# Peptides against a protein of PDB entry 7UQJ: the designs that were tried, part 33

Target 1, 160 residues: chain A of PDB entry 7UQJ
Amino acid sequence: PELYQNFNITPPRGVLFHGPPGTGKTLMARALAASCSSDERKITFFMRKGADILSKWVGEAERQLRLLFEEAKKHQPSIIFFDEIDGLAPVRSSKQEQIHASIVSTLLALMDGMDNRGQVIVIGATNRPDAVDPALRRPGRFDREFYFPLPDVKARFKIL

## One batch from the design tools (peptide; made by RFdiffusion4, then SolubleMPNN)

Design b1_p10_2_s3 (from b1_p10_2, 4 letters changed)
Fold by OpenDDE base, seed 2:
Structure b1_p10_2_s3 (fold): chain B 160 residues (1-160), chain C 160 residues (1-160), chain D 160 residues (1-160), chain A 10 residues (1-10)
Amino acid sequence: as target 1 above (160 residues)
Amino acid sequence: as target 1 above (160 residues)
Amino acid sequence: as target 1 above (160 residues)
Amino acid sequence: ERIPLERVLP
């Protein structure tokens, strides 16, 4: 919100962070949440892992997503961060495809159902942007993508 | 490749990174990939998690491994990084043992099937080297092991 | 042990590290293990992930927990670190609730069964302290909680 | 039917 409001840009509903793993996607999402949070305007940061969503029973995963979006809406301004959203990627079994399709359809509906006036930003992080359903990458969903390059080797040898 | 070519050493087919978790194994694998990548010679870095391989259906996990190795071969020079390869460790159910044995057998066959002339390096990372099938640790597979010690306490308090 | 012995405080049996993900909980647990380890007194550090415990068959997860605590007791002074202990959280299926309840009951019994003279510290790390069974948070179990705040934005932009 | 997302590898 603040970052985009301060730039006179409409905040995307969804931002996809993609790049090699441990490029700081999760760290950046939290840095953005903290950066957008002032003493006057605290942003509520929600986090879920893609694998944790899929580890729920059919229908319960959808219910948990709905509850998450409702809670995020209640605590606006909010960021919903989906870490490892590629963990929602279909496991190519027909049964898991149906479950995945249902969860993805629910997530699509929730992102589409966000009023543009809502101060809820959704950040998805993945190491496999190709494994993210193309429907999630459409305008009004994850319509902005940020590539997280590997930090330069010199930067990594400073962390090691 | 470059690291080993520059040192006039035959690159191991497989390198096992082992050590306490968060010792930077995943970070080092990526630093190595970036270090071996020059403007003239980009190394393609593939990454999979051991648990993500096992979360696939029987036969699909094997197919995905085959496709990964084919893609890595197509995009040479390449690094395949298996993070948490101990996640391929047999879950001690007879049914999961069979699935694990099949996946491990496929990985063994893929590592054995790499021509020594191939510029594909396989890096496995684990916190539990003991949970890695001894067959994967044989010459021509993960035949080099790098221990990642805990960073000294003083180094850690610099990151906190 | 040493940290608490040097402070004339009885080491808690269990410490819960909680906070936003990537706040360094896992890194701190290992830093503490290394800090408490001198040349004269090496602390054995055991680590398990909550999800890895649940991925075991019913009864085998309990057996593995028992073996872990026995091994930790044998190699005193020891730290058992459960990363993502919220991964032991009940998946709300009646069958998974029973499995979870059994695993949690086993962990409770193991923590209760630790003699106060034992040099075994249990550290649980979670991003969702609310998803940790309240019974694990009682005195003599995870009776101390350490909150890992998000590093200040300025500190994060130094890591980026 | 609440089909468990059994991480049952079939």
Scores: peptide ipSAE 0.000, ipTM 0.194, DockQ to the pose 0.154
Fold by OpenDDE base, seed 5:
Structure b1_p10_2_s3 (fold): chain B 160 residues (1-160), chain C 160 residues (1-160), chain D 160 residues (1-160), chain A 10 residues (1-10)
Amino acid sequence: as target 1 above (160 residues)
Amino acid sequence: as target 1 above (160 residues)
Amino acid sequence: as target 1 above (160 residues)
Amino acid sequence: ERIPLERVLP
């Protein structure tokens, strides 16, 4: 949040971290949350997994998302990190697609409802950016994307 | 373990993890320590911070380093991790330079005194490899270096 | 690699990375895979998610696990990383419990069937070690456990 | 969907 205030950059409502698994997306989200925390201004880091959101009862997942965004707003500056946001992708069953569509719709509405004056950032992490609903990748949502490349094979060899 | 037996590589006495802050150096050291532990053969992970070594009374820091290396040798296989080893760098005061020079000299002697048959590895982590005494980076000490790149600089700016 | 040669450690068939989400478990697994690769000996890194294994048709998930272990054996030295292995935990439905029990049983058999002369390591990552079937945590399976603590808030500030 | 075995090709 403060990192964003120093750049006259309208904080994006959402940031998508994408790249091969284990490229440090989750680590980076936590490191960003950490690096944005000061002694004077602690950033609250909220984390959820896409699959854990889907495992809730219908309507309860949406309520939990609403509560999460309310808590994030209450504890500004804050980061909401959705790990494996592609896990909010519809599983191939029609019943899961309806549940998924409702949850994604709720997330869309929550991201759209974020006041640009709020110090809440949403980070989504995925290994499959193409499995993330294109509606989540539109302006005012996860409108910034970061590719996490595999750490260069050469960097890996030096650890040897 | 076997994955590593296949490389006829003489174990370095010391490994330097370097790269920008939050690139996972400390996490990597912990997880290497972890991954080297078995039920049959637990690796003892010792961790110290450079600044915490300097915060000790003159002579006590050197004694604590000696004790640390003795304990590491006693609990073989072991890893000694020095986080922020650049914090052993002299702070700009002449009095701190003398204290620092003595502590670094002790660390040099301890690393040089490691028998190559010992199952003790020293990992140093720094955000400023140029602030690490060049003497520590010589063969038989931190003679292997690993760069932890920032996940793409463009990825940080777009979060902003 | 060298780190592990010095330790006459029988490579565990399986390693469980556990700890709070975003503590770098997946990053570590990839970094280990990388650090075990040399120019002369590339380690093949295979990755699956627990939930993705469950999303397969009955019998197809088990076939895919068998094929994965066969490919890992063919491309030795190799690492199989199961991210969110707790996602192989039974979902509370009796039908999913049967599917789950069959998949877990297949994974148990595959891990037990790993020849100790093989250069295949299995890494499981979970945020909920207690949600991982205790049978997977027995000797000859995920018999080594690594806790990934949250980087202490104080450790984060010193990286700035 | 076959999770493509991402061959970590060099």
Scores: peptide ipSAE 0.000, ipTM 0.236, DockQ to the pose 0.079
Fold by OpenDDE base, seed 3:
Structure b1_p10_2_s3 (fold): chain B 160 residues (1-160), chain C 160 residues (1-160), chain D 160 residues (1-160), chain A 10 residues (1-10)
Amino acid sequence: as target 1 above (160 residues)
Amino acid sequence: as target 1 above (160 residues)
Amino acid sequence: as target 1 above (160 residues)
Amino acid sequence: ERIPLERVLP
């Protein structure tokens, strides 16, 4: 938040962390939360998995997303981290696609409803950025992307 | 593998990485694989999630575990990384408990069947070490544990 | 040590982990210590911060470095991890530069004094590899470097 | 799970 204020940058509503599994996406999100926290200004960190959002009954998944965003707004400054956000991607089954589409639509609306003055950052992590609904990757949502490469094996070969 | 061979130490059949979510357990497992790899000796890294093992049909889950261990043995030196291994813990439903117990039993047998001369290391990662079946934490299985603390926020504040 | 012996590589006296803060440098160092430890052979892990070395009175910092290396040598195999090693870099104030230069000189001498057969590994972590004294990055010291990629600093500056 | 960064500080 304050780093964005200092840079005169409109805080992105969302950031997509993408890269192979175990590249430190979740660790980075936690690190960002920690680094942006001060003794005077604690950032609240919320974590959810994409699959855990889906495992809730259809109407309960949407309600839980709304509650999550309300809670994040209440506890500003805050970070919402969605791990495995590609778990919200439509599966090739028509009925699952409709369920996923409804949850994604709710997430879109919640991200769109965040005022630019809000101190809520949403981070999505995925191993498959191309499996993330393109609507989530548009301006005002996950409009910034960050690639997490595998730790350079060659660089390790030089050390180990 | 070679680290243990050089130390004249019986390579532990398994290592349990435990600590809060996003503390870099998976990143570490990949880093160990890369660190132990050389241009002459590539370590093969296999990754599975505990929940993904369960999501297969009961007989298929066991078959897939056996195939995984055979493939790891074929491609020695190798690391098998089980992310969220607490996902193999019995859920309090009797039918699920029986399914989980069978899969855990298969994993126990596969770990017990690894020769001490084998170049296969099994890494389990969990956020809840107490939710991991105690049978998996016995000697000859996940007999070594490593705690991943949250990155010291104070250390990060000074670095960031 | 023995990982390097197995690779027929002269064990580097030092490894530089560089990359932005919160990229898991400290986590990696701890996990390397754990991975190299066995029930039969425990690696002793020593951690210091660059700034904490400086915060000691002039002369006490050098004494503490000497004691640290002696203790690490006594408890072989061991890892000495210097977090924020760029905190030992000269700050543009002449008096601080002289103090930093003396501490760096002591660290150089201690690293140079380690026999190649010693089972002491020194890991330095920094966010600013270019702020690390070039003398520390020479062969026989921190002669191996490992990059921990962040989120593109631009992506961070855009998010943070 | 709400993880207060305070509790996550070792």
Scores: peptide ipSAE 0.000, ipTM 0.339, DockQ to the pose 0.062

Design b1_p10_2_s3 (from b1_p10_2, 4 letters changed)
Fold by OpenDDE base, seed 4:
Structure b1_p10_2_s3 (fold): chain B 160 residues (1-160), chain C 160 residues (1-160), chain D 160 residues (1-160), chain A 10 residues (1-10)
Amino acid sequence: as target 1 above (160 residues)
Amino acid sequence: as target 1 above (160 residues)
Amino acid sequence: as target 1 above (160 residues)
Amino acid sequence: ERIPLERVLP
């Protein structure tokens, strides 16, 4: 987060954490949420799994997304963390997946509708960035991507 | 690993990491796998998600579990990490979930069939230990449970 | 990192990760480094251990620190991660530790000499924040501290 | 016995 200030880069509306499983993406997102909260200014952390939203009734997934973004806006400064975001917004494979397309469309609209002045950051975590709809990876959405590499053996030993 | 020798404690066949999402369960499992690996003795780390195994064809989930345990035994010393193990072995709800019951039965049999002399440790991670079949939480299976608490707001602030 | 932009907070020159061993400090630092790297802008991550720098010849530790900061500045945006920074910059105990005092003095000078416009972040990790020279914990140096709480000692012992 | 793990950083 701090490095963005030095770059005069408009704070990304969305950040994609990607990398192999168990590289600490979810942990980092929570740590970032934690690290942005001060005693004076608590950041509200909203966590959802992509699959848990997708498993809802038709139209309920879109409603849950809207409610999530409204709650995040209401409780700003806030972070929305989508764990396994590839489960919520998978790459559009076939003509038949209208439901996935609607959810993706809703998420796109919600990210586009976030005023740059909003103190809402969206973090998506995935093990498969290529399984995330490319529309979400465009500027103004998940426009920053962060690769979480597997720690090397030596770094693993240093974590222990 | 070393602590098991000092305490004459039979190495647990399974360890359940439980606690709220993003408390570092997956990270800890990887860190443990890494710490147990020396330059002389690499521990093979097998990671699976409960939901990813469950989403297989009928009978394929059981086959994938068997293969996983065989591979782990072949590549011992090894750690099998089940992320979201509540997705693989949910509490038996209804008579209709014979598929879940078969997967649970297979996992139970695989854990029971691990000779105490095998250098295979199974780590299950869940956000909902009460959603894990109680049969998995019995002695000789996931007989050790570790709660990963949410960092308090203050500890979160200390990471910021 | 990103939330520093939203808060108009001058990016800290240094961040201290502290907490017991195996709490994910090193992993978090790597994940932050990874999470600051986009496809368009890779952040250079420099990792050193305090003890590994201290074990150098007299005057070589200071040279290695200078080179590290020069390389980090040359390859900006960059992160310097000192794992076990208490090994590099221990609290000045006795008159006889002139070598440690020189290394600490060099690190202080290097952190003070980082222009706020430099895209270099220093992350120090320690298990013992009270073993870090208080001079490093002052504003303009490691002015932000992040507590990585243990998983309890008892849980650690049961996992191990 | 469920051993409470101390707080791992989120």
Scores: peptide ipSAE 0.000, ipTM 0.314, DockQ to the pose 0.108; fails the geometry check

Design b1_p10_2_s4 (from b1_p10_2, 4 letters changed)
Fold by OpenDDE base, seed 4:
Structure b1_p10_2_s4 (fold): chain B 160 residues (1-160), chain C 160 residues (1-160), chain D 160 residues (1-160), chain A 10 residues (1-10)
Amino acid sequence: as target 1 above (160 residues)
Amino acid sequence: as target 1 above (160 residues)
Amino acid sequence: as target 1 above (160 residues)
Amino acid sequence: PRIPLERVLP
């Protein structure tokens, strides 16, 4: 949070946490939320998992996204954390996924519709940044990307 | 590892990490693996996600589980970490899930077939311990459970 | 980082990550560093371990701290991460620790001497916030504290 | 009631 103030950088609407699984992306998002909440100013943390939103009925996923963003705005300052965002907004490459395309379009519109004055941060976590729709990774959306490396465990874990 | 030897305690075959999402269950499993790995004795860490194993073709999920346990035994000392194990081994309650029942039965058999002399630890992580088949939570399987509490964020996160 | 901008909160000079070992405090600090680094603006991440700084000769630890802060200022935007900061800045209570008192005083002076306009964030990580000198936890120093929850150390000891 | 951080299931 603080670094952006000093740089006069418009607070990104969205932050993409990417890196190998179990690198603490979700824990990071929670800790960031915790960090930014003071006794005087509590941050509301909304967590959704990409696949859980997709499993909803056609059009219900979009409604749930809209409701999530409205609730986040209502309870600002807030963080929306999408765990496994690649599950919600996969790359549009397949002809058959009209449903995914609609959800992605809704998420894009919701992120674009967040006035920069909104105290709502969106954090997406993925193990596969290349599996996230490139449209989400553009300026004004998930315009900041954070790589979570594997712990430099002095102990050589061979992750197989 | 050393602690179990000193106490003559049969090393648990499985440990269930449970608690709210983003409490660092996966990170803990990695950190435990890291901590148990010395320069002389590297632990092999196998990570699988429950839903990713289920998405395989019928019978392929079982084959993948068997291969995982064989590879873990071959590369011992090893840790098998099942993230979202409730996705792999849900409660047997629904009539439709013959597939889940077979995968659960395979996992049970694999855990039971792990000779106590094997240096293979299985860690399951779930947000919903009650959604895990009770058969997995019996002695000789996931017989130890660890609760991962939410951050006591002095900042009242209303997790909605 | 972004949250502080939105709240017009003066960037804290220091952030204390506290919580049980293996909660991902170090991982969090690295991820925050990675997070605040864009392709256009790389953040320099300085990592030191408290005990490693203390193991230096008398007066050398202070020199190393001064050099660290100067290098961080020179390479701003930067993050200084002190892992196990309780090892560097223990509570001043014991008669024997004149050396620790000097290092703590140096760290206090360095944190106080950081002009708020400096793009240097100090992150301290500890498993024992009560073992950190209270002077470091005052406004203008480590004035923000973030709890990283893990399951109780008892769970770790039983797994290990 | 403090949820026991560790539960050994019987």
Scores: peptide ipSAE 0.000, ipTM 0.309, DockQ to the pose 0.085
Fold by OpenDDE base, seed 3:
Structure b1_p10_2_s4 (fold): chain B 160 residues (1-160), chain C 160 residues (1-160), chain D 160 residues (1-160), chain A 10 residues (1-10)
Amino acid sequence: as target 1 above (160 residues)
Amino acid sequence: as target 1 above (160 residues)
Amino acid sequence: as target 1 above (160 residues)
Amino acid sequence: PRIPLERVLP
């Protein structure tokens, strides 16, 4: 018994999709949701852009995050997809406004508060994984990272 | 009729996930398992490191591989994930100990012995696809290879 | 309510897998089909090469496309995988034979004619996304693009 | 969506 890590693979809490723009991060999140959606088991897909959440008042951004996670929980199984999550949860720098720190802290708390039995998957897409707060990349949050390369990287590597 | 390769896509016997460390190979294997796991249909995920299997006595390593495949078959649908499979099944070189040859041969036999009707998927993750025995990369084994690129590859191609 | 793009993710009509040869586009299409296939819900996988469809008489190529989509609809849920779709649906150039324009137009019409309730996913694989007719990349067709990078790209970026 | 690049071995 002990030798086998029988992971009843609880849905990962969070998955970070990172790669340049146009590399299909959003499309993968949607394709995963579609692939896991049957007629009997529809997956609810919530999409937000990090910048769109930030463009609202800080207190409203936090409330909108809470509501998003509550609705995702209500509509399980669900996927929360954050496009441009580096816009919502940039690396904590001493020069960043208290605003970003609060939103990041709210997102951290919401991800930590997800019950392991919940069928809520959070997907964060970014062009800049290094611009995402390292606290979000810890186990139980975006503990899973997927890289999405450019087509032209391949084309140029064939030309080089 | 004949013109359509109607693949009743029997689960691939084996999938090789290859790419640098930290490129999310383990995470993809887990995400696939989680994505395909419902409350009605839990996928059992078995994780082993190639080096951990090799660190045991050769005869015990073979027995542990057999037991792993038997338990995976018992708990279908299941995923067997070998992390660092290049550690377990390195390229057969005339300089490699008889130990590696035996373990590789056992893994080959176990993969060949998987019934096409079995819902057992074997995922091997490696940083070095060229260090994996070519015999494992043949049809009916790790016949499927997934490449996992580095994030910085994208960042650098935006700078170039 | 309005703030949440609740995508009941209807299966995407079309997904474009693009990346160099040997990057596993075909295998991903097969892995997705296998992952979404249960004993209760077998996914039928249809594979065609773009060049193989083009190598037949133009009128027969169109008929074969129609038959392919009809059979895929008959065997729902299904995946139609076009390998080398740039061979079937090259960019419309003023220098391209009327032949390619007709086949592309037939494929466009077939993709547009797919009912949103149909469990038919079309996957086009190409090494040259820029060689695929932009009309195929519009919403409701190959509206989803997945890039597939080279392993050596990673290895070389670790050496630079 | 970058699907992991599955190299179809020929």
Scores: peptide ipSAE 0.000, ipTM 0.188, DockQ to the pose 0.060; fails the geometry check
Fold by OpenDDE base, seed 1:
Structure b1_p10_2_s4 (fold): chain B 160 residues (1-160), chain C 160 residues (1-160), chain D 160 residues (1-160), chain A 10 residues (1-10)
Amino acid sequence: as target 1 above (160 residues)
Amino acid sequence: as target 1 above (160 residues)
Amino acid sequence: as target 1 above (160 residues)
Amino acid sequence: PRIPLERVLP
């Protein structure tokens, strides 16, 4: 929320962190949560892993997503971080269509239902942005994307 | 390699990075690889995800591990990074015993077969160190462990 | 800028990232730059290495710093990232006093000359915060500091 | 050298 309001930029409902594995996507999300909290105003950080939502809650994944968004709303300002979001919301054209379609549909509805002024930010992290349903990458959802490049070998040689 | 040699410390055959998800384990491994590389001496960084080794190479996982270690030896100095190593080497007492037992046994043998003077470092990253087979955590294997704490909420607040 | 205004916190003119090599300081700076950019409003990220400024621009380092700050102001919102800032701004008591004193003085003046409402953030990264001139760590300059700990060795002892 | 943060937005 606060990051965007200061530049008079409407906070994205969702931010997609993408890039090769181990480029610090999850660390950045945690850092953002940590940096936006103060002693007076702590941001609540919710973290879910895409594959864990699918595997642990077969048949309840939709309910668990709804509960997550409700809890995030209750504890705002908050960040919902989906690690490996490609595991939660695969492209609809993948052969395991039915279970994934309902979860994606629920996530779409939950993101669309977020008030633009809501103190809830959704961050999705993926190593495979092309494996995420394009419907999630539309305006009002994960409409901002951040590429986490491999730490350019040349630039890093100087830090150590 | 050089990081440890300069401190007159025998390079560990294996290093376990553990801590909550998104604490920068994979990033640190990549950072170490990048930092130890010079223009004169580039470190080759091999990355495998534990669950991907199990799923993609059913029946060949052992062969793929052997090939990975051979390739790493051929391209030394090198780092083999196993992300989510708990997915590759679950505790032997888990009910999916047989397929996991052979993979774990192969990884044990490969790590035991690494020369201490080898310019190959193995880094395992896990969010669940207790879900990794204790045999991998013995001396001569993943005998050094690094906890990646959650970025202390208080310290990061100032950056953003 | 944006991060701080929403909390009614005056944006720091400068933020010091400090901690051991490879703790993700540079990555964090890049990711902050990435996260604050939108399609509508891209943040310009300027990166300079302290030692490179001294070595490449001997006799022109002051002019290059001025040009950097002018360019950052022209392309705001922007981040100026000084990697290895200890190489640029050594403690005034170090024997290479004269050349460093003028560069430090110029950097002090440039940071003091930044409007608090300026859409330019300065991030300094160092492995040696004690090697940075304390004058840079005063209010209105690098007045916020972030420690990037080594993955705490102490927390490791619990898994062995 | 400006390292453009390549935002690959589609």
Scores: peptide ipSAE 0.000, ipTM 0.361, DockQ to the pose 0.065; fails the geometry check

Design b1_p10_2_s4 (from b1_p10_2, 4 letters changed)
Fold by OpenDDE base, seed 5:
Structure b1_p10_2_s4 (fold): chain B 160 residues (1-160), chain C 160 residues (1-160), chain D 160 residues (1-160), chain A 10 residues (1-10)
Amino acid sequence: as target 1 above (160 residues)
Amino acid sequence: as target 1 above (160 residues)
Amino acid sequence: as target 1 above (160 residues)
Amino acid sequence: PRIPLERVLP
């Protein structure tokens, strides 16, 4: 929020971080949260994993998502980070597809229900952007994407 | 390997990165691989998730671990990174416990079987160090631990 | 600091991260700061951009640098990260050259004034190492350099 | 009935 305010940029509702595993997507999300909170203005950082969302009972996952968004709204400015958001993608089993579809539908509705004036940013991270439901990537949802390329494997350790 | 060689430090067989999710454990492991490779000497970085190890058929997970260690040995100097290694921890189901115990036993044997002259480093990452089997944390295995704390939210913003 | 202490490595006074844009220089600096803090010992991370240092009034930039180093010293162990440190390089205008020369001179003096026993690490990041004043790259300053190459597209595929 | 999400380990 403050970072975007400082740049006069309207914070997107949703930002998709995509790239190979261990490219620092989650770290960047935390760093952004840390880089938006001052002594005067703390940003609340919420984190969930896609798999953990699915590990809840049917209807409880949806309830937990709603509670998460309500809590984020209550603690504005806030960041909701969904790690491994591709874990919400339908797995090839029909029963899982229906469960996943319900959870994804709930997430879509929650993202659509965010007020543009709200100081809630949603960050999704995935290793598989093509496994993320295209509905999540539409305007007003995860409508900005940032690729996290593999750090080149040669360079960094002259450092240590 | 090269980093440890450059410091005249005997590379540990295994290094455990532990700390809250999104503290950069995986990124650091990639950065470690990154840094140890030069134009003259490429380090091969292998990555597996604990969950992906378990998702294999019983006996296939153990086979894949053996193949991974053989491939790492063939491509020395190399780094094997196990992300979410606590995913190899016994889940409270008896059948899963037996499967996990077999996989963990295989990993223990593979780590014990590493030649000290080998330029293979194993990095495990976990959010739950207490969920990592204590046998993995013994000397000659993951005998070095690095904590990845949450970036202090307060300390980072005095910076911007 | 702790990472260096854990390895019995004397932390360099200054480390230069160089390489193409988007190679994760800034991300690594943040990850290093995160990895060196523990629950027992928090590392204070400081970040400035080269351009932001220059955007200050003449004499205020130098004052802000001094204050930054004093604050870093007060909050040891600490990391000072200068992003785009090549932004302190003289731009081809004579008036800017004099301003830049004063700022660079101040940074040199501050780096020279760091006690070797101090737990302050300075990390500079640039896309243009040749644009970094050679005086900054001398022993006791940014005396360790780490290239961040573009991830070789071929090296990525051997990891998949 | 709360259908347990069968933890289909992915």
Scores: peptide ipSAE 0.000, ipTM 0.364, DockQ to the pose 0.084; fails the geometry check

